Peptides against a protein of PDB entry 4AID. Designs and how they scored, part 160

Target 1, 242 residues: chain A of PDB entry 4AID
Amino acid sequence: FDIKRKTIEWGGKTLVLETGRIARQADGAVLATMGETVVLATAVFAKSQKPGQDFFPLTVNYQEKTFAAGKIPGGFFKREGRPSEKETLVSRLIDRPIRPLFVKGFKNEVQVVVTVLQHDLENDPDILGMVAASAALCLSGAPFMGPIGAARVGWVDGAYVLNPTLDEMKESKMDLVVAGTADAVMMVESEIQELSEEIVLGGVNFAHQQMQAVIDAIIDLAEHAAKEPFAFEPEDTDAIKA

## One batch from the design tools (peptide; made by RFdiffusion4, then SolubleMPNN)

Design b2_p24_4_s3 (from b2_p24_4 with K2L E8K N15E E16K E17K E24K)
Fold by OpenDDE base, seed 3:
Structure b2_p24_4_s3 (fold): chain B 242 residues (1-242), chain A 24 residues (1-24)
Amino acid sequence: as target 1 above (242 residues)
Amino acid sequence: SLIYPVDKELAEELEKKALEEARK
């Protein structure tokens, strides 16, 4: 197997992005590890548009296996076939920043699946899933104008904490999830306990700064492992409105 | 740390299914 791996130290943890071992049938596939939490992200896109397709059919599915979800703090036993609340929320967290980064006019079906393979009960797989999904898309050849990075920021003992552990989050006055490109913040999701706007904005900036290392890692991985870009010519739909 | 491994085989099966669904 042509396994390519990028490893960085990120927030005092080792982040590993690996491709080439698993899900080789996907357009892009990334095994991402932070601590001992492991996720697999796959990206698949259709090579043609369905007739009459009028919207961009992106589907993002974050999934925790039922038996794992029941063992993960805050995980509920899923009834077979329904996503948990957490899975629904995380799927949206991943979807939100990536959706606008597809080339305008691309309406081929895209499916991103993020599967939690291992949970260390310290590192939440949501941020890791966002990073992995970004990486998988960058490897896929899809007309995706990523990468995005992502970071969670806590406020613990009067300081910003990058990707706080689940235990640190219990003491955090902030749960701030930020996703963005190298140049722009694309998404902010926040739960805040009595913090000033200044601290929150500082947290967004902190997150965006800290995610640059991840963005760079994805770029480095893609430079070595990405598929050839899909030849997509956007239909000049603006010409028909004349 | 308590590691909760998720069944990799089941994950791969789910991924395969997802891939098949996305290609339809």
Scores: peptide ipSAE 0.027, ipTM 0.338, DockQ to the pose 0.019; fails the geometry check
Fold by OpenDDE base, seed 2:
Structure b2_p24_4_s3 (fold): chain B 242 residues (1-242), chain A 24 residues (1-24)
Amino acid sequence: as target 1 above (242 residues)
Amino acid sequence: SLIYPVDKELAEELEKKALEEARK
């Protein structure tokens, strides 16, 4: 097994990105750990376009497969086969920032699957899933112009908190999820309680600054473990405007 | 206490499924 691992300290927690141990048949696969929360992200892409494909067929599926389905608060009987509201939301949170970063004209099927393998009840797997999905895509060889970083920002006791625990979030006046590249913010999702726009904008900037360490960690992992880029030449769309 | 143990077998099954879906 050619196992590659990157470890960083991030917001007072250890983030581990690992590849090569599991899911070796995927184009990209990353085990990501923060605290005792563990996710597996896999990226798979078709090596050809289907005839008549007119849109980019990206599917993102976030799954909280719980052996203990009975102990998740709000654990309605997940009928085997329908995503929960949380799984649907997080799948969209991952999809939104990555979709526009694929090379224009690429219409091969892409499947991103993020599976929660372990949950510590402190670290929410959504941010970790976003990071892992970004890393898996960067390792895959797909024409993806990542990496994406992600961060959650809270506002607790008059200060920004990076990736607050579930307990800290109960006291937070802000739940701000940000995703972006090194150069740009790509997505913001926010729930706020009586905070000024200035504090929220400061939170976006804080998130974007703090995610740079994650972006750098993904780049370092990719330098050591990425597959060769898939040979894709976008069709000159300029020829259709002539 | 781990609420959900790492299920390696499940992860491998999900990968296999994702690969099969991407090949269709």
Scores: peptide ipSAE 0.018, ipTM 0.360, DockQ to the pose 0.019
Fold by OpenDDE base, seed 1:
Structure b2_p24_4_s3 (fold): chain B 242 residues (1-242), chain A 24 residues (1-24)
Amino acid sequence: as target 1 above (242 residues)
Amino acid sequence: SLIYPVDKELAEELEKKALEEARK
């Protein structure tokens, strides 16, 4: 097995991005760990477009498949068949920033699956899942103009907190999730309690600054483990609708 | 800390199945 691993310190926690051990049948696969929370992200893309495909067919599925007898915070006991509210939300959090970063005119099917393998009840797997999905896409060879980074920002005791624990979030006046590239913010999702716009905007800037270390870590991993880029040339007809 | 382990083998099997379905 050609296992590649990148480790960084991020927000006082160790982030590990690993590829090559599991899900080798995927175009890209990343095992991401923060604390004792572990997620697997896989990226698969079709090597041809379906006849008559008019839109970009991207599917993102975030899944918390715990077989342990216990409530994951915000998880209902999944009776077989429907995503939880959390899984639906996190799937959208991952989809929103990555969708616009695919090369225009690319209409091959893309499937991103993020599976929570372990939850420590301290580190929320959503941010970790966003990071892992970004890394898996960068490794896949798909025409994806990433990476993206992601961060959660809290407001606790009059200060910004990077990726607050679930317990710290109970005291936080802000739940701000930001995703972006090195150069741009791509997505903001926020729940705020009586905070000024200035504090919220400062939180977005703080998140974007703090995610650069993650972006750099994904780039470093990709330099050592990425597949050859898929040869894709958009047809001239899709270039005119810019 | 309470760790909620998932069945990694089952997760990998389900992922493999999902990957096979996406390539069809």
Scores: peptide ipSAE 0.015, ipTM 0.339, DockQ to the pose 0.018
Fold by OpenDDE base, seed 5:
Structure b2_p24_4_s3 (fold): chain B 242 residues (1-242), chain A 24 residues (1-24)
Amino acid sequence: as target 1 above (242 residues)
Amino acid sequence: SLIYPVDKELAEELEKKALEEARK
């Protein structure tokens, strides 16, 4: 087992990204930990395109499984087989910033699965899941032009708070989720309570700045653990228009 | 959590303005 681990301090919490221990059958697999919240992200991609495939078949599935030791909020009411509202929303949060970063013309099936293994009741698995999914894709060899980082920003007592705890979020006037690359913001989702646009824009900038440490951590992990890039030549779309 | 304080007076003014705009 060649286990690679990257550990950083992020927002006053320890973020750990680990690969090589579990889910080795995936193209990329990352165990991500923040506090005592733990997620497993796996990325799998088909090595060929289906005949007649006309769209990019990316599927992102975020799931909060009640494993033996973790009380996941709302986990007790999950009927087997249907995603909760949270699972559906978080799956979209992960999908949105990832989808546009695949090489144009790549139409092989890609499956990203994020599984919450443990929840500490402080650190929300959604941000951690976004980070883990990004890392898993970067390790996979898929033609993914990541990494992305992600951050949640709160507004508490006239200050930005990076990745507020669930308790801090009760006092927060902002729930701002941002995802982006080193160079660009790719996605913003926000719930705002009577805050100015200036504060919100400042929050987006703050998030993008703070996620750089995560992006750098994913790059460092990938340099040591990524698979060889999948040999994909994009169809010369310019040659078809000529 | 990592907290970056913003000027509280400015924040309160901006919140107040946002509230006033939302009530119109």
Scores: peptide ipSAE 0.019, ipTM 0.372, DockQ to the pose 0.030

Design b2_p24_4_s4 (from b2_p24_4, 7 letters changed)
Fold by OpenDDE base, seed 5:
Structure b2_p24_4_s4 (fold): chain B 242 residues (1-242), chain A 24 residues (1-24)
Amino acid sequence: as target 1 above (242 residues)
Amino acid sequence: SKIYPVDKKLAEELEKKALEEAKK
């Protein structure tokens, strides 16, 4: 097996991105670990467009496995079935920043699946899932203008905290999730308790700066492990207006 | 690079939207 691994220190925690061990049937597959939280992201895309496809058929599915859910705070042993509220929210959280980054005119089916395999009760799988999904897409060869990075920012004792633990989050006046590319912030989701706009904007900037290490790690992994880019010619939308 | 390059114009537009949403 040709296993490729990238390891970085990120916010005082070890982030590991690994490919080549699992889910080889996917176009891209990444096992991501932060602390002892483990997620598997897979990206699969159709090699042709369905006849009459009018929209970009991207599906993002974040799921917590029953064996992991028993360790997740508020995780119930869910029977295989309807996504939880958390799973739905995190699926959207992953979808939002990646959807706009597909090459315009690409209408092949894309499926991203993020599966939580382990939870350490410190590191939230959502951020790790965003990172893993980004990495899996970059490895897949899909016409995805990534990578994205992601970060959670807390405000604890008058300071920004990168990817606060669940315990630190209890003391945090901010839950700020940011996703972006190397060059731009793509998504902000925030829950804020009586903080100034200046602190929030500073948090967005802090997140974007801190995610660069993750973006660089994904790029490095992709240089060594990505499939050849899928040959896709974007629709010349300028030619349709002429 | 094996990764598709980011469209900077698209990214800037999306950043503007994201920051506008964060302020509401």
Scores: peptide ipSAE 0.224, ipTM 0.766, DockQ to the pose 0.799
Fold by OpenDDE base, seed 2:
Structure b2_p24_4_s4 (fold): chain B 242 residues (1-242), chain A 24 residues (1-24)
Amino acid sequence: as target 1 above (242 residues)
Amino acid sequence: SKIYPVDKKLAEELEKKALEEAKK
């Protein structure tokens, strides 16, 4: 198997991005690990547009496997076939920053699936899922103008903390999730306890700075493992306004 | 939670730059 792997130290933790072992039938597939949390992201896209397709048909599905040990918080009500509230929320967190980065006029069906394979109960798989989805899209050959990075920022003991553990988050006055490109912040979602706007803005900047190492890691992986870009020429929409 | 809007302008600018780079 032609396995490519990128490993970086990120926020005092080892991040591993791997491709070529699992889900080879996908256009892009990335196994991402942080601590003992493991996610598989797959990207698949149609090679043609459906007749009469008028919108971009992107579907993002984040799913957590039912661990036999029942240890995933909130896992008790996973009826087979319905996403939990968490799975719905994280699917949207992944969708929001990636959707605007597809080339305008591309209306082929795209499916991104992020599956939590292992959870260490310290590292939340949402950030890891965002990173893995970005990497899988960059490897796929789809007309995706990524990568995106992602980061969670806490405020603990008067300092910013990159990707706080679930236990550190109990003491955090901020839960700030940021996604962006190398050049731009694309998405911010925040829960804040009595913090100044200055601290929050500083947290966004901190997140954007810290995610650059992840963006660079995805680029390095893509240079060694990406498929050839799908030949797509956007219709010159500027010609219709003339 | 406070959801900050996606900077659509920045997404459009990045898309435009990328389209210009892909045409070179």
Scores: peptide ipSAE 0.009, ipTM 0.317, DockQ to the pose 0.044
Fold by OpenDDE base, seed 4:
Formats: C-alpha cells, sequence, structure tokens
Structure b2_p24_4_s4 (fold): chain B 242 residues (1-242), chain A 24 residues (1-24)
C-alpha cells in the first residue's frame, strides 16, 4: 500500500490529508482528519460522455453515516433514503465552488461522495468535507482546475477565529464559510449578527488568506499521489465560449 | 482555535456603528 499523507497545523488544529489506504477503486480518494473529526471523500468520473448529454452531470453527495450519528448533532433517524437538511446544505456548499472549475465542455459524469466517518463534537465536518472533496478531485485525474480551499470564520471577542469549534460558534457573531482557489474567492455563505460590512469583508479576506495553507497541502499531496491527467480536449465550439 | 486579534478599539467602534444603523 502506497499511503501518502500530508499534515499541517491549521488554525491551531492538526489537519491530515491521506490517500492510498481506502477506496482505491475511486479515481480519487482522500481521508481527511481535523481534531477527531474524520471524513472520506471519493471522486469518480466516467471515461466517456453519454450520448446526447447536453449538461455537465456533476453529483455531490455529503452524508453523515449512522455509526457517527451518535456523536453528530442533529443526526436524527434518517429514513435510509432521504438526506437531512444538513446533508443537503453541505452537499450544495461543496458543489457550488467546484462546479465552475471543471474544464468547459467536459460532460462526463462526475460523482463526489463525502462521508463523515467520525465527529468529535468540536470540529464540524462540512469544512473538512469541502477540503477533502477538493483533494479527491485533484488526485483523480479529472479535468478539474482546483484545488479549492475552504474555511469557516467566526467573530469572538473582537477577533477573527479560524474554524471555530461548535462551542466557540455559540459565542460568535459571525458564521462565515468561504471557499476559493489560490487566486479567487468562489463562494461565500454567511450568517451575521449585527456586524459591519467592513468586518465581514475582512472575514472573507482572512478566510482566503488562511485557506492558502490547505491549498498548498492539497497541491503537495497531488504532486506525490495524483493520477495521470485524463486526456480531454474540449470541442472547438465550447472553447470559443470560455 | 487560533484567534487572530483585530484592533479591538476599531472592532468596538464598527460594532457600535452597526448597532446604531440597525436601530434606524
Amino acid sequence: as target 1 above (242 residues)
Amino acid sequence: SKIYPVDKKLAEELEKKALEEAKK
């Protein structure tokens, strides 16, 4: 087993990105750990386009498994077939920043699955899931122009807090989730309590700065463990509209 | 979590302004 691992200190926590241990049948697979929260992201893509495919068929599925549910806040009895509200929201949070980064004209089916394996009740698996999904795509060989990073920013006692714990978030006047590339912010979601626009914009900038270490960690992992890039040439008609 | 301090005086002033604007 050729296991590759990248470890960084991020926001006063250890972030671990690992590949090669699990889900080897996927095009890309990353086990990500922050604190004692653990997620598995897998990326799979079709090697051909379906006949008549007219849109990019990307599916993102974030799921919290029942064996972790005893420790997952709000992990009530999912009827085995319907995503929770949280799973639906987090699936969208992952989808939004990654969808625009696929090469234009690529219409092969792509499936990203993020599974929460463990929850420590301190570190929310959503940010970790975004990071893991980005890493899995970068390892897959899919025509994905990542990586993305992600960060949550809180505002506690007149300071920005990177990836606040669930307990720190109770005291936070801001829940700001940011995702982006090295060069650009791709997505912002925010819940703000009586804060100025200046503080919020400062939070976006803070998030984008702090996610660079994660982006660099994904790049380093990909340099050592990525599959060969899938040979894809966009049709000339789609290249002109890019 | 790692806390990144902002100028507390500026933060307090900005919060105060935001609160005053929200009351209008």
Scores: peptide ipSAE 0.022, ipTM 0.408, DockQ to the pose 0.030
Fold by OpenDDE base, seed 3:
Structure b2_p24_4_s4 (fold): chain B 242 residues (1-242), chain A 24 residues (1-24)
Amino acid sequence: as target 1 above (242 residues)
Amino acid sequence: SKIYPVDKKLAEELEKKALEEAKK
């Protein structure tokens, strides 16, 4: 097995990004670990566009259904087949920042699947899933202009906390999820309790600064493990309007 | 830390299904 691994210390936790051990049939596959939370992200894209495809068919599926214990906090037994509220929300959190980073005119089907494989009850799989999905896309050869990084920022005891634990989040006055590229913030989701706009903006900046290490880690992994870029020539659709 | 293991087989099956759906 040609296993490639990147390990960084990130917010006082070890982040591991690994490829080459599992899901080799995917275009990109990343096993990501933070603490004892483990996610598998896979990216698959079609090598051709469907006839008459008029929109970019990106599907992002975050899944926690595989937990043998059936009791992730907040994961009530939803009936077989429907995503949980959390799964739906996290799927959107992953989708939103990655969707605009695909090359314009690319309309091949893309599927990103993030599966939680282990949960430590401290590290939420959502941020890890965002990072893993980004990494999987960067490895895939798809015309994805990533990576994105992601970070959660809390406000605990008058300070920013990078990727607070689930227990720290109970004491946090802020749940701020930020995703971005090296150069730009792409997405902000926030739940805030009585904090100033200045603190929130500072949190966004803090998140964007802190995610650079993750972006760099994904780049380093991709330099070693990425597939050859898919040869995609955007159809010059602007030439038909002249 | 309390670890909640996931059924890896189910994960792999779901992934395989997703891969098959994306290739159609």
Scores: peptide ipSAE 0.025, ipTM 0.309, DockQ to the pose 0.019

Design b2_p24_5_s1 (from b2_p24_5, 13 letters changed)
Fold by OpenDDE base, seed 5:
Structure b2_p24_5_s1 (fold): chain B 242 residues (1-242), chain A 24 residues (1-24)
Amino acid sequence: as target 1 above (242 residues)
Amino acid sequence: MKELEERRRRGKKFIEEQLKKWKE
């Protein structure tokens, strides 16, 4: 096995990004760990476009498997079936920042699957899943103009808190999730309790600054473990409309 | 408690730095 691993200290916690041990049949696969929360992201893309494909067929699926449910708050044995509300929301949360970063005209099927393997009841797998999905896409060879980073920001006792624990979030006046590239914020989701616009904007900037270490870690992992870029040339007709 | 205090200290420092930039 050619296992590549990147480890960083992020927000006072160890973030580990690993590839090469699991899901090697995927185009990209990353095992991401923070605390005892563990997620597997896989990226798979079709090597050809379907005839008559008019839109970019990206599917993002976040899943909390039943084996992790014994350590997930409210994680009853999910019957095989329809995604939970949480799984649907997190799938959308991952989709939103990555979708615009694919090369225009690329209409091959792309499937991103994020699976929660373990939950520590402190570190939410949503942020970790966003990071892992970004890393898996960067390793895949798909025409993805990432990486993205992601961060959650809380507001506890008059200060920003990077990636608050589930217990710290109970005391937080803000649940701010940000995703972005090195250069741009791509997505903001926020639940806010009576905070000024200045504090919220400062939280977005804090998140974007703090995610740079994750972006750099994904780049470093990709430099050592990425597949060769898929040979994709957009048709000239899509280039003329820019 | 100590970990939260350290994390809050980093966030507070960031606020202080941003407030300086917005006053310029």
Scores: peptide ipSAE 0.337, ipTM 0.847, DockQ to the pose 0.026
Fold by OpenDDE base, seed 3:
Structure b2_p24_5_s1 (fold): chain B 242 residues (1-242), chain A 24 residues (1-24)
Amino acid sequence: as target 1 above (242 residues)
Amino acid sequence: MKELEERRRRGKKFIEEQLKKWKE
């Protein structure tokens, strides 16, 4: 196997991005690890547009494997077939920042699948899933104008905390998920308790600064392992300059 | 310099718009 790996320290945790070991049939595939939480992201895209396709057919599917659920508190045996509310919400959370980064006029079918393989009960697989999906798309050769980074920010004991643990989040007055490019914030999702707008704005800035190391790690991985860009001419060129 | 300031201004405006939507 030609395995490419990038490792960084991120918020006091080791983030590992790996490609070339598994899911080699996908256009892009990334195994991402933070602590002992492990996710697999795969990206596949059709090499032609379907006749009469009028919209961009992007599907994002986040799923938690039942085998990882043996350690997850409250993990009911999900029968194969219906996504949980959590899986539906996280699928949307991943979709939101990536969808606008595809080149306008690209209407080939794209499928992103994020599978939680292991959960350490400290590191939430949603942020890791966003990072892995971004990396898999950057490796795929699809006309995706990423990478995106992602970060969660908490507010604990009067300070910002990058990617708080599930236990630290119980004490946090903020659950702030941010996704963006190197240059721009693309998505904010926030739950806040009695915090000033200044603290929340500071949290978004903190998230965007802290995700730069992740963006750089995805770029470094892509420089070593990306497929050749898919030959596609956009119908609307104005989107590339914005 | 100007491009980075304009990107920062756009980011800040986007954040302010998201915070308004959360308060509704």
Scores: peptide ipSAE 0.018, ipTM 0.382, DockQ to the pose 0.035
Fold by OpenDDE base, seed 4:
Structure b2_p24_5_s1 (fold): chain B 242 residues (1-242), chain A 24 residues (1-24)
Amino acid sequence: as target 1 above (242 residues)
Amino acid sequence: MKELEERRRRGKKFIEEQLKKWKE
């Protein structure tokens, strides 16, 4: 078993990214752990485009399975077969920052699946799922111009807090989720209570700064465990629309 | 407690640095 692991301290917590133990049938697979929250991200892509494919067929599916549901708030109400509101929202949170980072003209089917395996009731699997999905794509050989990092920022007692716990979030005046590359913010989602634009912007900058360690960790993992890049030549169809 | 206090200290330092930049 060729298991590769990267471990970093991130916001006072241990983040672990692991590949090579599970889901070997995927193009990329990452087991990510923060505290006792554990997610599995898998990336699979088609090696050819479907005839007549007009759009990029990316599907992102975040799921919190029933074996973790005994620890997940509201998990008892998960009727088999329909995504919860949370699962739908988090799937979109993962999709939004990664979709623009695929090479233009790539129209092969891509499936990203993030599965919550364990929840510690402190660390929300959404941020961890975003990180794991990014890492799985970077390992896959797909023409993905990542990695992305992600962070949640709270505002507690007049200060920014990186990845607040679920209990700390009850005292937070801000729920700010940021995703980005090393160079750019790609996505912001925020709920704010009576905070200035300056504080919110400062929160985005704080998130982007703090996610660099995660981006670097994904790069380090990919340097040691990524598959060979998929040989994709974009059809020079952009030259015909000039 | 100690970890949260350290996280809050880092966040407080960051906001104090930003507030200086906004006043310049």
Scores: peptide ipSAE 0.307, ipTM 0.843, DockQ to the pose 0.024
Fold by OpenDDE base, seed 1:
Structure b2_p24_5_s1 (fold): chain B 242 residues (1-242), chain A 24 residues (1-24)
Amino acid sequence: as target 1 above (242 residues)
Amino acid sequence: MKELEERRRRGKKFIEEQLKKWKE
């Protein structure tokens, strides 16, 4: 097996991005680990456009399968066949920042699937899933103008906390999820308890600064393991310049 | 600041290199 791995320290935790062991039939596949939380991201894209395709057909599916349910809070009550509220929300959190980064005019079907394989009850798999999806797309050869990074920022005891644990989040006055490129913030989602706009804006800047190490790690992995870019003539490149 | 600028430059360069390969 030709396994490529990148390891970094990120927010006091070890982040591992691995490719080449699992899901080799996908265009891109990344096994991402933070602490003992493990996700598999796969990216698959069609090599042709469907006749009459008028929009970009991107689907993003985040899933916490029943085999991990014994380690996921509330996992035992998951009805087979319907995404949970969390799975639906996280699928949207992944979709929002990546969708605008595809080359305009590309209308081939793209499917991103993020599967939670293990949960440590400290590290939420949503941020890890965003990072893994970004990495899988960068490896795939799809016309994706990533990578994106992602970070969660908390506000605990009057300070910013990068990727707070699930227990630290109970004491946090902020749940701020940020995704972005090296140059731009692409998405912000926030739940805030009685904090000033200045603290929130500072949190967005903190998140964007902290995700640069992840962006760099994805680039390093892609430089060594990415497939050849899919032969596609871009109609519009404005999304690269923004 | 310097490390962030280097990472931003590297990210931008990577995107530009991928875009170039798609146009070839």
Scores: peptide ipSAE 0.066, ipTM 0.641, DockQ to the pose 0.735

